# Ledger of designs, part 70: peptides against a protein of PDB entry 2FGR

Target 1, 331 residues: chain A of PDB entry 2FGR
Amino acid sequence: SSVTLFGIVDTNVAYVNKDAAGDSRYGLGTSGASTSRLGLRGTEDLGGGLKAGFWLEGEIFGDDGNASGFNFKRRSTVSLSGNFGEVRLGRDLVPTSQKLTSYDLFSATGIGPFMGFRNWAAGQGADDNGIRANNLISYYTPNFGGFNAGFGYAFDEKQTIGTADSVGRYIGGYVAYDNGPLSASLGLAQQKTAVGGLATDRDEITLGASYNFGVAKLSGLLQQTKFKRDIGGDIKTNSYMLGASAPVGGVGEVKLQYALYDQKAIDSKAHQITLGYVHNLSKRTALYGNLAFLKNKDASTLGLQAKGVYAGGVQAGESQTGVQVGIRHAF

## One batch from the design tools (peptide; aimed at target 1 S2)

Design b2_p27_3_s4 (made by RFdiffusion4, then SolubleMPNN; from b2_p27_3, 14 letters changed)
Fold by OpenDDE base, seed 1:
Structure b2_p27_3_s4 (fold): chain B 331 residues (1-331), chain A 27 residues (1-27)
Amino acid sequence: as target 1 above (331 residues)
Amino acid sequence: SALEERRAIAQAMLEEAKALGDQTITY
């Protein structure tokens, strides 16, 4: 048996040139290269190739010392694993996000990540970004010659919002091929939620692929998110991402990523481009810098996620520039 | 109108983005 305390403290100085009022924001932010976290995990060998596991993980906000509190909302699972794969019980990344966000070269955090895993429709569910779920059962297969899959179901527990009676129900999964330099996957998910107090299905389809050429890695995502409302038109977003990363001088990594968010319900596009650099001072400590540009067109109001400084939207059709320079320390 | 609906959706998305703030659990 083992129990491991682990974490990341990632804190930065951040700047954005526009907030919702058109004013600049700057200060101390968090989670610019990796989400800051504190966790406990462990395993017990039960014999016969069977293992029990637990994982408890919460986000750390180092700028204010978690003034809003600490919880295990990142992950709180118990598991059984073996030659059959792994079964998990408890709040976690849903299988679709766990797999498909792995193609994001900015680790799904800071001002550079793919923002497709989002609440695109003012959904009233707590997890309408499609990233995590409460009351989740997940199963992950072993890797069979590259082929692998994950499946999940989250119970709604009769949660209601307005006339919606199944809020928080998730069903989804992915199939993938991971072999050597190649990774490719397809994810499908449906989550029950509410918009304006009316039952809504958040349907998601995501295709991801990456290839490591040794000298550089290419990665891409294609996603459609559709909030299917019982009354009113669908709220659909098509999101696209293409990124490249390369090692620099044995101690650094440079990243460039572009994303397009085609927001069909408002007939408006947003373009994101981010340049990032990570400099490893050790295996556990890194310096980093991110430079991001977000161009909103027409009615688009997207903002860069400079957590701890400004993560809100901007005025419709406005563009935003963001910078983060920080320290990441893992323990 | 279709334009008014689009503006209403955009405004709701902006308000949500403001309400989420900086203390949001991410990946």
Scores: peptide ipSAE 0.021, ipTM 0.564, DockQ to the pose 0.021
OpenDDE base, seeds 2, 3, 4, 5: peptide ipSAE 0.021, 0.018, 0.007, 0.019; ipTM 0.614, 0.452, 0.312, 0.469; seeds 3, 4 fail the geometry check

Design b2_p27_4 (made by RFdiffusion4)
Pose (drawn by RFdiffusion4):
Structure b2_p27_4 (pose): chain A 331 residues (1-331), chain P 27 residues (1-27)
Amino acid sequence: as target 1 above (331 residues)
Amino acid sequence: FTAHPSLPVRAAIFAAATAYTLYTFFF
C-alpha cells in the first residue's frame, strides 16, 4: 500500500508567427513536453491480489497560477483491480483516447501533437474532443499474451441541449496487442452531442501502431471522426499521422511527426510537420524545444496549440509556424 | 513524494478521495 503526491510543472516561452488577424504572438506558455499537473493517488492492498485505488489529478497553468481555479478534471477516480483487470469510476480519459493517444510522440500536448481528438464540428457537449468524459465507468482487462482491451460507458444523466436529451453519453472501447516493442490498437466510440441545438452523434474509429527498434521508434495514427446530425448532414474528418523518435547521445531524444487533416465538410486539408528535441538533465528534469509548421489549404483555419500563448485559428489557407522552448520538471 | 502511512491514515485518505469521487459522479 502507498499514497503519492505528484506532479509536473512544464513552462515555456512560445511564439507563433500569426494569429486570426495575421499578427505574431509570443509569450510564456505551458505544457509543451508533458501536460503540467498536480495529483494524488494511492493503492491499497486488500489481500488476495485485490487492490483499491484512487487518483485525483488536475492541470497546472504555471504562467498564470491557475487563475481560473484548480480542479481535478484530468482524472478523479476510484478503482478496484485484481487478476480480473481494473474497474474505474469517475472522470478520466475515455478508453479510446487513453490507449490511442499513446501513439502520439508529442504526448498529446504542445504545438506538435496529433490533432484528431478535437471538436471538429463545434459540438456543444463538455467533451466533444473525445478525450475525457464525466460520469465514466471503465473496465480494463489484463494483458494476456500481448492482448488487451478496454471498455467505457459514460452516463448522460439526461443533459439536454436543444433536441438532444442524452448529451455527454459515451460508449466505446478498444482491442490491442502490446508485447513491449510492438503495439497496435483499434478503438471505436460514439458520443451523444448537439450541433447548433440539433441532436448529433459523434462517431470515432481510430487505429494506431508503433514499433520500437531501440535505436528509433516508428509510430502512427489513423482516425475518422464523424459528427452525424440526426435530421441529416455530417461533418467528417479523416486524420492521419506518422512519426519517428530516436535517442541522441544518451540524455537526448529527437522526434519528427507529420500529420494530415482532411476536413470533408469544407473540402479542405491541413498538413503539419513538427520537430522536437528533449534534453534530459535528470530523470525528472528536461529542457525541450518544439518547432512546427502547419499549412492550411483552401478554407482550413487550423492553428498550432501554443498553450498559454495562442491556441486559436488562423486565416483561411494560411500557413503558421510555431516554436516552444521550455523546461519540464516532474515531482 | 510517496509514503506508506499507517492504516488509520491510509483509511482516512481513501475515504476522503472516495467521498469526493462519488459526490462528483452522482451529483

Design b2_p27_4_s1 (made by RFdiffusion4, then SolubleMPNN; from b2_p27_4, 21 letters changed)
Fold by OpenDDE base, seed 1:
Structure b2_p27_4_s1 (fold): chain B 331 residues (1-331), chain A 27 residues (1-27)
Amino acid sequence: as target 1 above (331 residues)
Amino acid sequence: MTVEPSEEELKKLFEEAKEFVYKEFYE
């Protein structure tokens, strides 16, 4: 049996030019290039091609030293794997987010990532962003000539909010083709939640694709999130992303990503464009810089996610510029 | 030889699947 301690400490200086009051915010932030984390993982060979595994992972906040505590909310799984694939029990990325966020060139963190995986409707469930789930069982297939899939179900355990029952129930999965330079995936998910104390289904469909040309990588996402409410109408958001990355000088990577969030319920769009650069000082240490611009139109109030500095919204129709410069260290 | 679907074929398949699922989400 082997146990591996692993982690990332990613800390940055961040600036955003506008908060909800129209004032600038700046300070020390976290997780600008990669989510800071501490984890333990291991495997045991059970013979006959069967392996047991565990994975415990929590987020690290380098700016305050995890003053609010440490937990394993990122992942806390036990698993069995073999020729049949892998079964996981415990809190984890739901299969849809695990696969479809892989097309995000900004690693689903910092001020540059695709923000489509979001609670668009003031859902009252803890994981209404569609990223993770409690009480999750997941299954991942092997890769069959490029084709692969993942499925998950999370138990609600009779959680209620207001008149809503089954809160926290998740069902979803993806199918994918991963072969050489090409990756493409379709993900579908439904979560049961509540909005205003009333039962609501969060339905999500996501298409992703990427192609690695060697000299550059192109990646794209198409997503629809729909909070289906019996009263008040559906809250629907269509999100689009297109990104490109390229190696620079053998030690660096430049990334450019654009996203559009069409928020149908408020008939408002937001545009995000981010330029990122990572400079590898070693295999484990990098410097990075991100520059992001978010333009809200009409009633849109989206804000860039400068974790540790400011991750709230802005005034309706306002634009926000963000900068992060930081160090990422992996161990 | 399992003919790996071309990128275009795969794209078409996913678009068709998308359309199908969208119909189900709107019903």
Scores: peptide ipSAE 0.007, ipTM 0.360, DockQ to the pose 0.016
OpenDDE base, seeds 2, 3, 4, 5: peptide ipSAE 0.005, 0.000, 0.000, 0.000; ipTM 0.353, 0.340, 0.310, 0.311; seeds 4, 5 fail the geometry check

Design b2_p27_4_s2 (made by RFdiffusion4, then SolubleMPNN; from b2_p27_4, 19 letters changed)
Fold by OpenDDE base, seed 5:
Structure b2_p27_4_s2 (fold): chain B 331 residues (1-331), chain A 27 residues (1-27)
Amino acid sequence: as target 1 above (331 residues)
Amino acid sequence: STFHPDRETLEALRKAAEDFVLKEFYE
C-alpha cells in the first residue's frame, strides 16, 4: 500500500478589460495553466492483478489561502482496477468530460479553454456544466489496440427541485481510439436537472480528435448541448474548437486555440481566440502567459474565466480581452 | 437497482446523437 501527497500551485496576475459593468478587473488569480490542487492518492496490490485505489483531490486557491475552506470536490473516489479496466465509486469527472476535455489544449483551465462544458440554461443542478457528478459509478476499459471506452451513472438519490424529482442523475459514456499520434473520441451524456423548477434534461454529444505531428499538435472539438425543458422550448448550443500547439526551443510550448459558441436560444454567437505560452523552468515549475480575445455578438454575454479576478459575463455584444501571467509549480 | 437507465434516457441520447449528426454534417 502506498500513499502519495501531490499538488499544483498555480497563481497568476490577471487582467480583463471588461466586466458586466464595462469596467476592467485585475489582480491575483488562480489556476491559469493548471488547476491548483492538493491531493492524496494511493494503491494497494490485492494480488492476482487486482488493485484497490483511492483518490482525494481538492482545489487550492492561492490568492486567498482557501478562505472559503477546502474540500475534495475535484475527486473523491475509491476504485478497483485490473485486466478488466477500472471501476470508480465517488465524485469524479464524468466519463464524457474526462475524455473529451483532453482535446482542449488549455486543459479546461484559465482564460483560454474550450468553454462548451457549461450550464447554458440556468440549470439549477449543482453540476449542470457536465463536468463532474456526485454519487458516480464509472467504468473505464483497458486500451485494446487503441480502442477504449468509459461509461458512468450518477444516482439522483431522489433530489428534488420544484417539480423535478431526479435532479443530478447522470448517464453517459464515450468510445475512443488512441493510438500513437492519433486520438479520436465520441461522447454522449444526459443529466437530469431543473430549470425554473421544472424537470429538464441536459443532453450532450461531443466529438473530439487530435493528431500529433511531432513538430506540432492539432486538436479539435465539436459539441452540442441541449437543455430540454418541459416549458419554454429547448436551449441549444453548438460549440466548436480548433487548436494547435508546438514545442519551442525544447523548454517551451506555444498554443493557439479558436472556439465558436453558437447559442441558438438567443440566436447569438461568441468567438474566442487564445494565444498561450508555457516556459518550463524545470520539470515541476513553469512560467506561463495567456492572451485571450472573446467577441460576443448580438445577445451573447460570455466572459473569459479569469478565476480569482473575474469570471462573470459582459454586456450583450461586448468583446473582452484577458491576460494571465503566472507561475505553475507541481509537487 | 437504480443503475439501469430508463428507456426515456436512452431514447433521448439516441435522438440527440442523430439530431446532431444530421444538423452538423448533412444539413
Scores: peptide ipSAE 0.014, ipTM 0.413, DockQ to the pose 0.015
OpenDDE base, seeds 1, 2, 3, 4: peptide ipSAE 0.000, 0.006, 0.007, 0.007; ipTM 0.285, 0.358, 0.375, 0.374; seed 1 fails the geometry check

Design b2_p27_4_s3 (made by RFdiffusion4, then SolubleMPNN; from b2_p27_4, 19 letters changed; failed a check: too like the target's own chain)
Amino acid sequence: ITVHPSREELQALRDKAIDFVLDQFYN

Design b2_p27_4_s4 (made by RFdiffusion4, then SolubleMPNN; from b2_p27_4, 21 letters changed)
Fold by OpenDDE base, seed 1:
Structure b2_p27_4_s4 (fold): chain B 331 residues (1-331), chain A 27 residues (1-27)
Amino acid sequence: as target 1 above (331 residues)
Amino acid sequence: PTFEPDRETLEKLFEEAKEFVLKEFYE
């Protein structure tokens, strides 16, 4: 049996040139290279190839010392694992996001990540970004010659919003092939939510692939998110991502990632391009810098996610430039 | 022998699966 305390403290100085009023914002932000976190995890050998596990993880906000409190909303699971795979009970990444975000070269955080996993429709559910779920049961298979899969179901527990019932219900999963330098996955998910107090299904399909050439890695995502409303038109977004990373000098990594968000309901596109560099001072400590450019067209109002500084939108059709320079320390 | 599809085959399979699922999403 073992218990491990672990975490990451990632804090940065961040700047964005435009907020919703067209003014610049700057200050101390968090989680620019990796999400800052504090966690406890452990395993118990139950014999016969069976293990019990627990995982408790919450986000750390280094800029204010978690002034609003600490919780385990990142993950709070108990699990059984063995040759059959792993079953998890509790709040966690849903299987689709767990697998498909792995293709994001910016680790789903900071100003550079793929932003497709998003609440595109003002969904009223707490997890309408498709990333995590409460009341979740998940199962992950072993890897069979490269093939693997994960499945999940989250109970709604009769949560209602307006006339919508079953809010918070999730069903989804992925199939994947992971072998050597190649990874490819297909994820499907549906969440029940509400928009304007009316029942809405958030349907999501995501394709991901990556290939590690040794000298560089290429990664890509294709995603469609569709909020299917009973009244009114569907709110559909097609998101695309292509990224490359390469080691530099044995101590660094450079990353370049492009994303396109085609927001069909408003017939508007947003383009994101991010250059990132990580410099490893040690195995546990790194300096990093991110430079991101977000171009909104037409009615698009997307903003870069400079957590702790500014994560809101901009005026329609405006472009935004963001910079983060920070320290990441793992323990 | 384990089935190890090549990249091209895998991409085709995923594309087909995508198309199938998308059709279902639109129903």
Scores: peptide ipSAE 0.007, ipTM 0.389, DockQ to the pose 0.016
OpenDDE base, seeds 2, 3, 4, 5: peptide ipSAE 0.006, 0.000, 0.006, 0.007; ipTM 0.369, 0.298, 0.313, 0.362; seed 3 fails the geometry check

Design b2_p27_5 (made by RFdiffusion4)
Pose (drawn by RFdiffusion4):
Structure b2_p27_5 (pose): chain A 331 residues (1-331), chain P 27 residues (1-27)
Amino acid sequence: as target 1 above (331 residues)
Amino acid sequence: FTYKNPPKWLWWSLWAFALAVTLYYWF
C-alpha cells in the first residue's frame, strides 16, 4: 500500500507568427512537453490480489497561478483492481482517448500533437473533443498474451440542450495488442451531443499503431470523427498522423510528426509538420523545444495550440508557424 | 512524495475523500 503526491510543472516561452487577425503573439505558456498537473493517488492492498485505488489530478497553469481556480478535472477516480483487471468510477480519460493518444509522440500536448480529438463541429457538450467524460465507469482487462481491451460508459443524467436530452452520454471501447515493442489498437465511440441546439451523435473510430525499434520508434494514427445530426446532415473529419522519434546521444530525443486533417464539411484540408527535441537534465527535469508549421488550405482556419499564449484559429487558408521552448519538471 | 504502508485509517480516509470528490463531479 502507498499514497503519492505528484505533479509536473511545464512552462515555456512560445511564439506564433499569426493569430485570427494575422498578428504575431508571444509569451509565457505551459505544457509544451507534458501537461502540467498536480495530483494525489494511492493503492491499498486488500489481500488476495485485490487492490483499491484512488486518483485525483488537475491541470496546473504556471503562467497565471491557476487564476481560474484549481480542480481535479484531469482524473478523479476510485477503483478496484485484481486478476480480473480494473474498474474505475469517476471523471477520467475515456478508454478510446486513454489508449489511442498514446500513439502521439508529442504526448497530446503543446503545438505538435495530433489534433483529431477535438470539437470539429462546435458541439455544445462539455467534452465534445472526445477526451474525457464526466460520470464515467470504465473496465480495463488484463493483458493476456499481448491482448488487452477497455470499455467505458458515461451517464448523461438527462443533461438537456435543445432537442438533445442525453447530452454527455459516452459508450466506447477498444481492443489492442501490446507486447512491448509492438502496439496496435482500434477504438470505437459514440457520444450524445447537440449542435446549434439540435440533437447530434458524435461517432469516432480510431486506429493506432507503433513499433519501437530501439534506435527509433515509428507511430501513427488514423481517425474518422462524424457529428451526425438527427434531422440530417453531418460534419465529418478524417485525421491522419505518422511520426517518428529517436534517442540522440543519451539524454536527448528527437521527434518528427506529420498530420493531415480533411474537413469534409468545408471541403478543406490542413497539413502539419512538427519537430521536437527533448534534453534530459535528469529523469525528472527536461528542457525542450518544439517547432511546428501548420498549412491551412481553402476555408480551413486551424491554429497551433500554444497553451497560455495563443490557441485560437487563423484566417482561412493561412499558414502558421509556432515555437515553444521550455522546461518540464516532474515531482 | 510517496508514503509507504501508511496507517489504514489514513489511507481509507483519503479514499473516502476521493470518493466524495468523484460524487461532486457526478452531481

Design b2_p27_5_s1 (made by RFdiffusion4, then SolubleMPNN; from b2_p27_5, 20 letters changed)
Fold by OpenDDE base, seed 1:
Structure b2_p27_5_s1 (fold): chain B 331 residues (1-331), chain A 27 residues (1-27)
Amino acid sequence: as target 1 above (331 residues)
Amino acid sequence: MTIENPPREFLEALYEEAKKVVEEERK
């Protein structure tokens, strides 16, 4: 058996020009290029092609030294794997987010990522962003000629909020084709939650695709999220993303990504555009810079996620500019 | 979309922090 300690420390200087009061915020932030993390993982060969595994991973907040504590909420799984694929037990990325966020060129962190995986409806469940789940069982197939899939089920354990039952139940999965430069995926998920103490289904459909041209990579996402409420109608958001990345010389990468969030319940759109650059000083250490613009229309109040500095909303219809410059170190 | 320059206050703060780092490395 082997145990590996691993992690990323990613810390930046960040700026946003507007908060909810219209004031600027700046300071030391975290996780601008990759989510800062500390983890333990290991595998045991059980013979016959069967392996046991464990994975424990928590987020690191380098700006305050994890003043609010440390946990393994990123992942806490035990697994069996073999020719049949992999079964995981424990808190993890749900299969849909694990696969479909892979098309996000900003690695689902910082001020540039696709923000479609969100709690759009003030859902009262802890994971109503559709990213992770407690009490999760997941299965991932091998890759068969490019085709692969993942499925997950999370137990609600009879959790209730208000009159809502089955809170935290997740069912979902994806099918994908990954072959050479091409990746394409379809994800479907439903999560039981509550809004205003009433039962609500969070339904999600996501399409993703990418193609690596060698000189550049293109990536796209199409997502619909619906919070289906018994009273008050559905809260629906259509999210779109298109991104490109290219190597710059032998040590750099430039990324450009656009996203549109069409928030149907408030008939309001938000536009996000982000330019990012990563400069690899080594295999483990990089400098990076992100520049993001978020334009809210009408009643939209979305904010850029400058973690550690400001991740709240802005005034309705306001635009926000964000900058991050930082160091990422992996170990 | 106009690239808004960082506020003067932000640039000044960065300058002051950079100055401290340089002064610490000179010790």
Scores: peptide ipSAE 0.015, ipTM 0.359, DockQ to the pose 0.011
OpenDDE base, seeds 2, 3, 4, 5: peptide ipSAE 0.000, 0.013, 0.027, 0.000; ipTM 0.301, 0.354, 0.423, 0.256; seeds 3, 4 fail the geometry check

Design b2_p27_5_s2 (made by RFdiffusion4, then SolubleMPNN; from b2_p27_5, 19 letters changed)
Fold by OpenDDE base, seed 3:
Structure b2_p27_5_s2 (fold): chain B 331 residues (1-331), chain A 27 residues (1-27)
Amino acid sequence: as target 1 above (331 residues)
Amino acid sequence: MTLENPPREFLQALFEEAQKVVLKEFN
């Protein structure tokens, strides 16, 4: 049996040149290279190849010392694992996001990540970004010659919003091939939510792939999200990402990522380009810098996610530039 | 669910952005 305390404190100085009013924002932000976190985890060998596990993890906000409190909303699971794979009970990343966000070279954090896992429709559910779910049961297969899969179901527990009576229900999964330098996966998910107090299905399909050439890594994502509404028509977004990363001088990593968000409901596109650099001072401590450019077209109002400084939108058709420079420390 | 011609649209957008970056760096 083992119990491990672990965490990351990632704090940065961040700047964005435009907010919703067209003004610049700057200050101390969080989670620019990795999400700041505090966690406890452990395993128990039960014999016969069976293991029990637990995982409790919450987000840390270093800029304000968690003024809004601490919780285990990142992950709060108990699990059994063995030759059959792993079953998890509790709030966690849904299987689709757990696998498909792994192709994001910015680790789904800071101003540079792929933003496809988003609430595109002002959904009223707590997790309408498709990243996590409450009341989740998940199953992950072992890796069989590269092939692996994950499946999940979250109970709605009769949560209601307006006339929607199954808010928070999730069903989804992925199939993948992970072998040596190659990774590829397909994910499908549906989540029940509400928009304007009316029942809405959030459908998601995501294809991801990466290849590590040793000297560089390439990664890509193709995603469609569709909020299916009974009234007002569907809100569909097609999201695309291509990224490259390379080691620099044995102690650094450079990353370049492009994303396109084709927002069909407003017939508007947004383009995101991010350059990132991480400099490892040790195995646990790194300096980093991110430079991101977001160009909104037409009615698009997307904003870069400078957590702790500004994560809101901009005026329609406006461009936004963001910078983060920070320290990441892992323990 | 099927993406509407995703590879074509994606590649086109990528090439357009790459061209802009190259032009900015060399001009």
Scores: peptide ipSAE 0.007, ipTM 0.374, DockQ to the pose 0.010
OpenDDE base, seeds 1, 2, 4, 5: peptide ipSAE 0.006, 0.006, 0.006, 0.006; ipTM 0.372, 0.342, 0.359, 0.340; seed 4 fails the geometry check

Design b2_p27_5_s3 (made by RFdiffusion4, then SolubleMPNN; from b2_p27_5, 20 letters changed)
Fold by OpenDDE base, seed 1:
Structure b2_p27_5_s3 (fold): chain B 331 residues (1-331), chain A 27 residues (1-27)
Amino acid sequence: as target 1 above (331 residues)
Amino acid sequence: MTIENPPREFLEALREEAEKVVQEEFN
């Protein structure tokens, strides 16, 4: 059996021109190109094509040295894998987010990512962004001529918030076609939560696709998130993303991504456009820069996620500009 | 394990919502 220690330290200088008070924020931030992490993983060959595995991964906050502690909230799984695919037990990315975030050219981090996987309704569940779940069982199929799928179920363990009695229950999955330059996926998920102490279903549908033209990659996402409330009406957001990336001179990558967040409950849209560049100094070390513009309309208050500097909202209808320049090191 | 709202009902509801979204975008 082998145990591998792995990680990423990604730290940046970040700036946003507006916070909730209209003031600029700047400082040292984390996870601008990739989420900073520390992990342990290993596999054991059990014979007959069966393998056991473990994966423990936590986020690193290099700006404060993990002042709030270290945990394995990113992933804490034990698994069995073989010709049948892989079964995982433990906290992980839910299958829908694991697959559908792969179409985000900004890797679901920094100021440029697709922000559709979000708690749009002030849901009171810990994972109401639809990204991860506790008490998760997941299954991933092999790839059959391009076709693959993943399924997951998370137990609520009778967690209650207010009158909600099944908080944290997740059921979801995806089907995908991954063949050569083409990837396409459909994900469906439901998570039980509470809003205002009342039982609420977070329903999510996401369609993703990408095509690698060799000289450039195009990627897109279509998502609907709906917090179905028994009282007060549904909170629905339609999110759209289109992005392109291209290698530059064999040592770099340029990325451009646009997203639209149509927040139906407040009849308000937000537009995000991000330009990113990664310069590889080595196989493990890169410099990067991100420039993002977020335009809120009407009652929208979305903010860019400059982790470690400012990740809050802005005033309704305000626009925000963000910059990140940083170093990513993988080990 | 009583899955409240069997996967089928959820899938049907999501299909209906997806169809509505498509209709709203094309109208």
Scores: peptide ipSAE 0.000, ipTM 0.299, DockQ to the pose 0.014
OpenDDE base, seeds 2, 3, 4, 5: peptide ipSAE 0.000, 0.000, 0.000, 0.000; ipTM 0.300, 0.342, 0.318, 0.314

Design b2_p27_5_s4 (made by RFdiffusion4, then SolubleMPNN; from b2_p27_5, 21 letters changed)
Fold by OpenDDE base, seed 5:
Structure b2_p27_5_s4 (fold): chain B 331 residues (1-331), chain A 27 residues (1-27)
Amino acid sequence: as target 1 above (331 residues)
Amino acid sequence: MTIENPPREYLQGLYEQAKKEVEKERK
């Protein structure tokens, strides 16, 4: 058996030119290149190719020393793995987000990531962004000639909000092809939630693909999220992403990513463009900078995610510029 | 069916939600 302590401390100076009041925000932020974390993991060889595992991981907030406490909400799983693949029990990334966010060149972190995995409808469930779930059972296949898949189910445990009686139930999965420079995936998910105390289904379909040309990588996402309300009609968002990255001078990486969020319920679009650079000082330590521009149209109020500084929305139809400059250290 | 013309209260609710958002879960 083994136990490994691991983590990342990622802290930055961040700036956004507009908050919800139209004022600038700046200060020390967290998780600009990678989510800051502390974790424990381990494995036990049970013989015959079977292994037991555990994974406990929580977020670290370097700016305030975790003043609100520490938990294992990032992942708290026990698993069995072998030639059959891996079964996980416990809170984790749901299979759809785990796979499909891998095409985000900003790794779902900082001010530049694809923001399609979101609670678009004021859902009252705890995880209505479609990223993680409590009470989750997941299964991941091995990779067979490039083909792989993942499936998950989360129990609602009869959680009720208003008249909704299955809040927190998740069912979803993906199929993928990962071979050499090519990756492609299709994900489908449904979560039960509530909006305004009424039962609502959060349906999600996501396509992702990437290709590594050696000199550069291209990546893309197509997503539809639909909150199907019992009363009031559907709240639908179509999200699109295209990104490119390239190594620079053997120690650097430049990234450029565009995303479009077509918010059908409010007939409004938002455009996001992000330029990022990472400079590796070592295998474990990097300097980084991100520059993001978010243009909201009409009734759109989306904001960039400068965690620790400002991650809220802006006034309808306003644009926001964000900057992060920081240090990432892995241990 | 998409809400073609959302009521003022709905739009206001979305705006207030955006104002209150401070943290998001990420990978």
Scores: peptide ipSAE 0.014, ipTM 0.393, DockQ to the pose 0.013
OpenDDE base, seeds 1, 2, 3, 4: peptide ipSAE 0.019, 0.024, 0.009, 0.000; ipTM 0.489, 0.507, 0.368, 0.271; seeds 1, 2 fail the geometry check

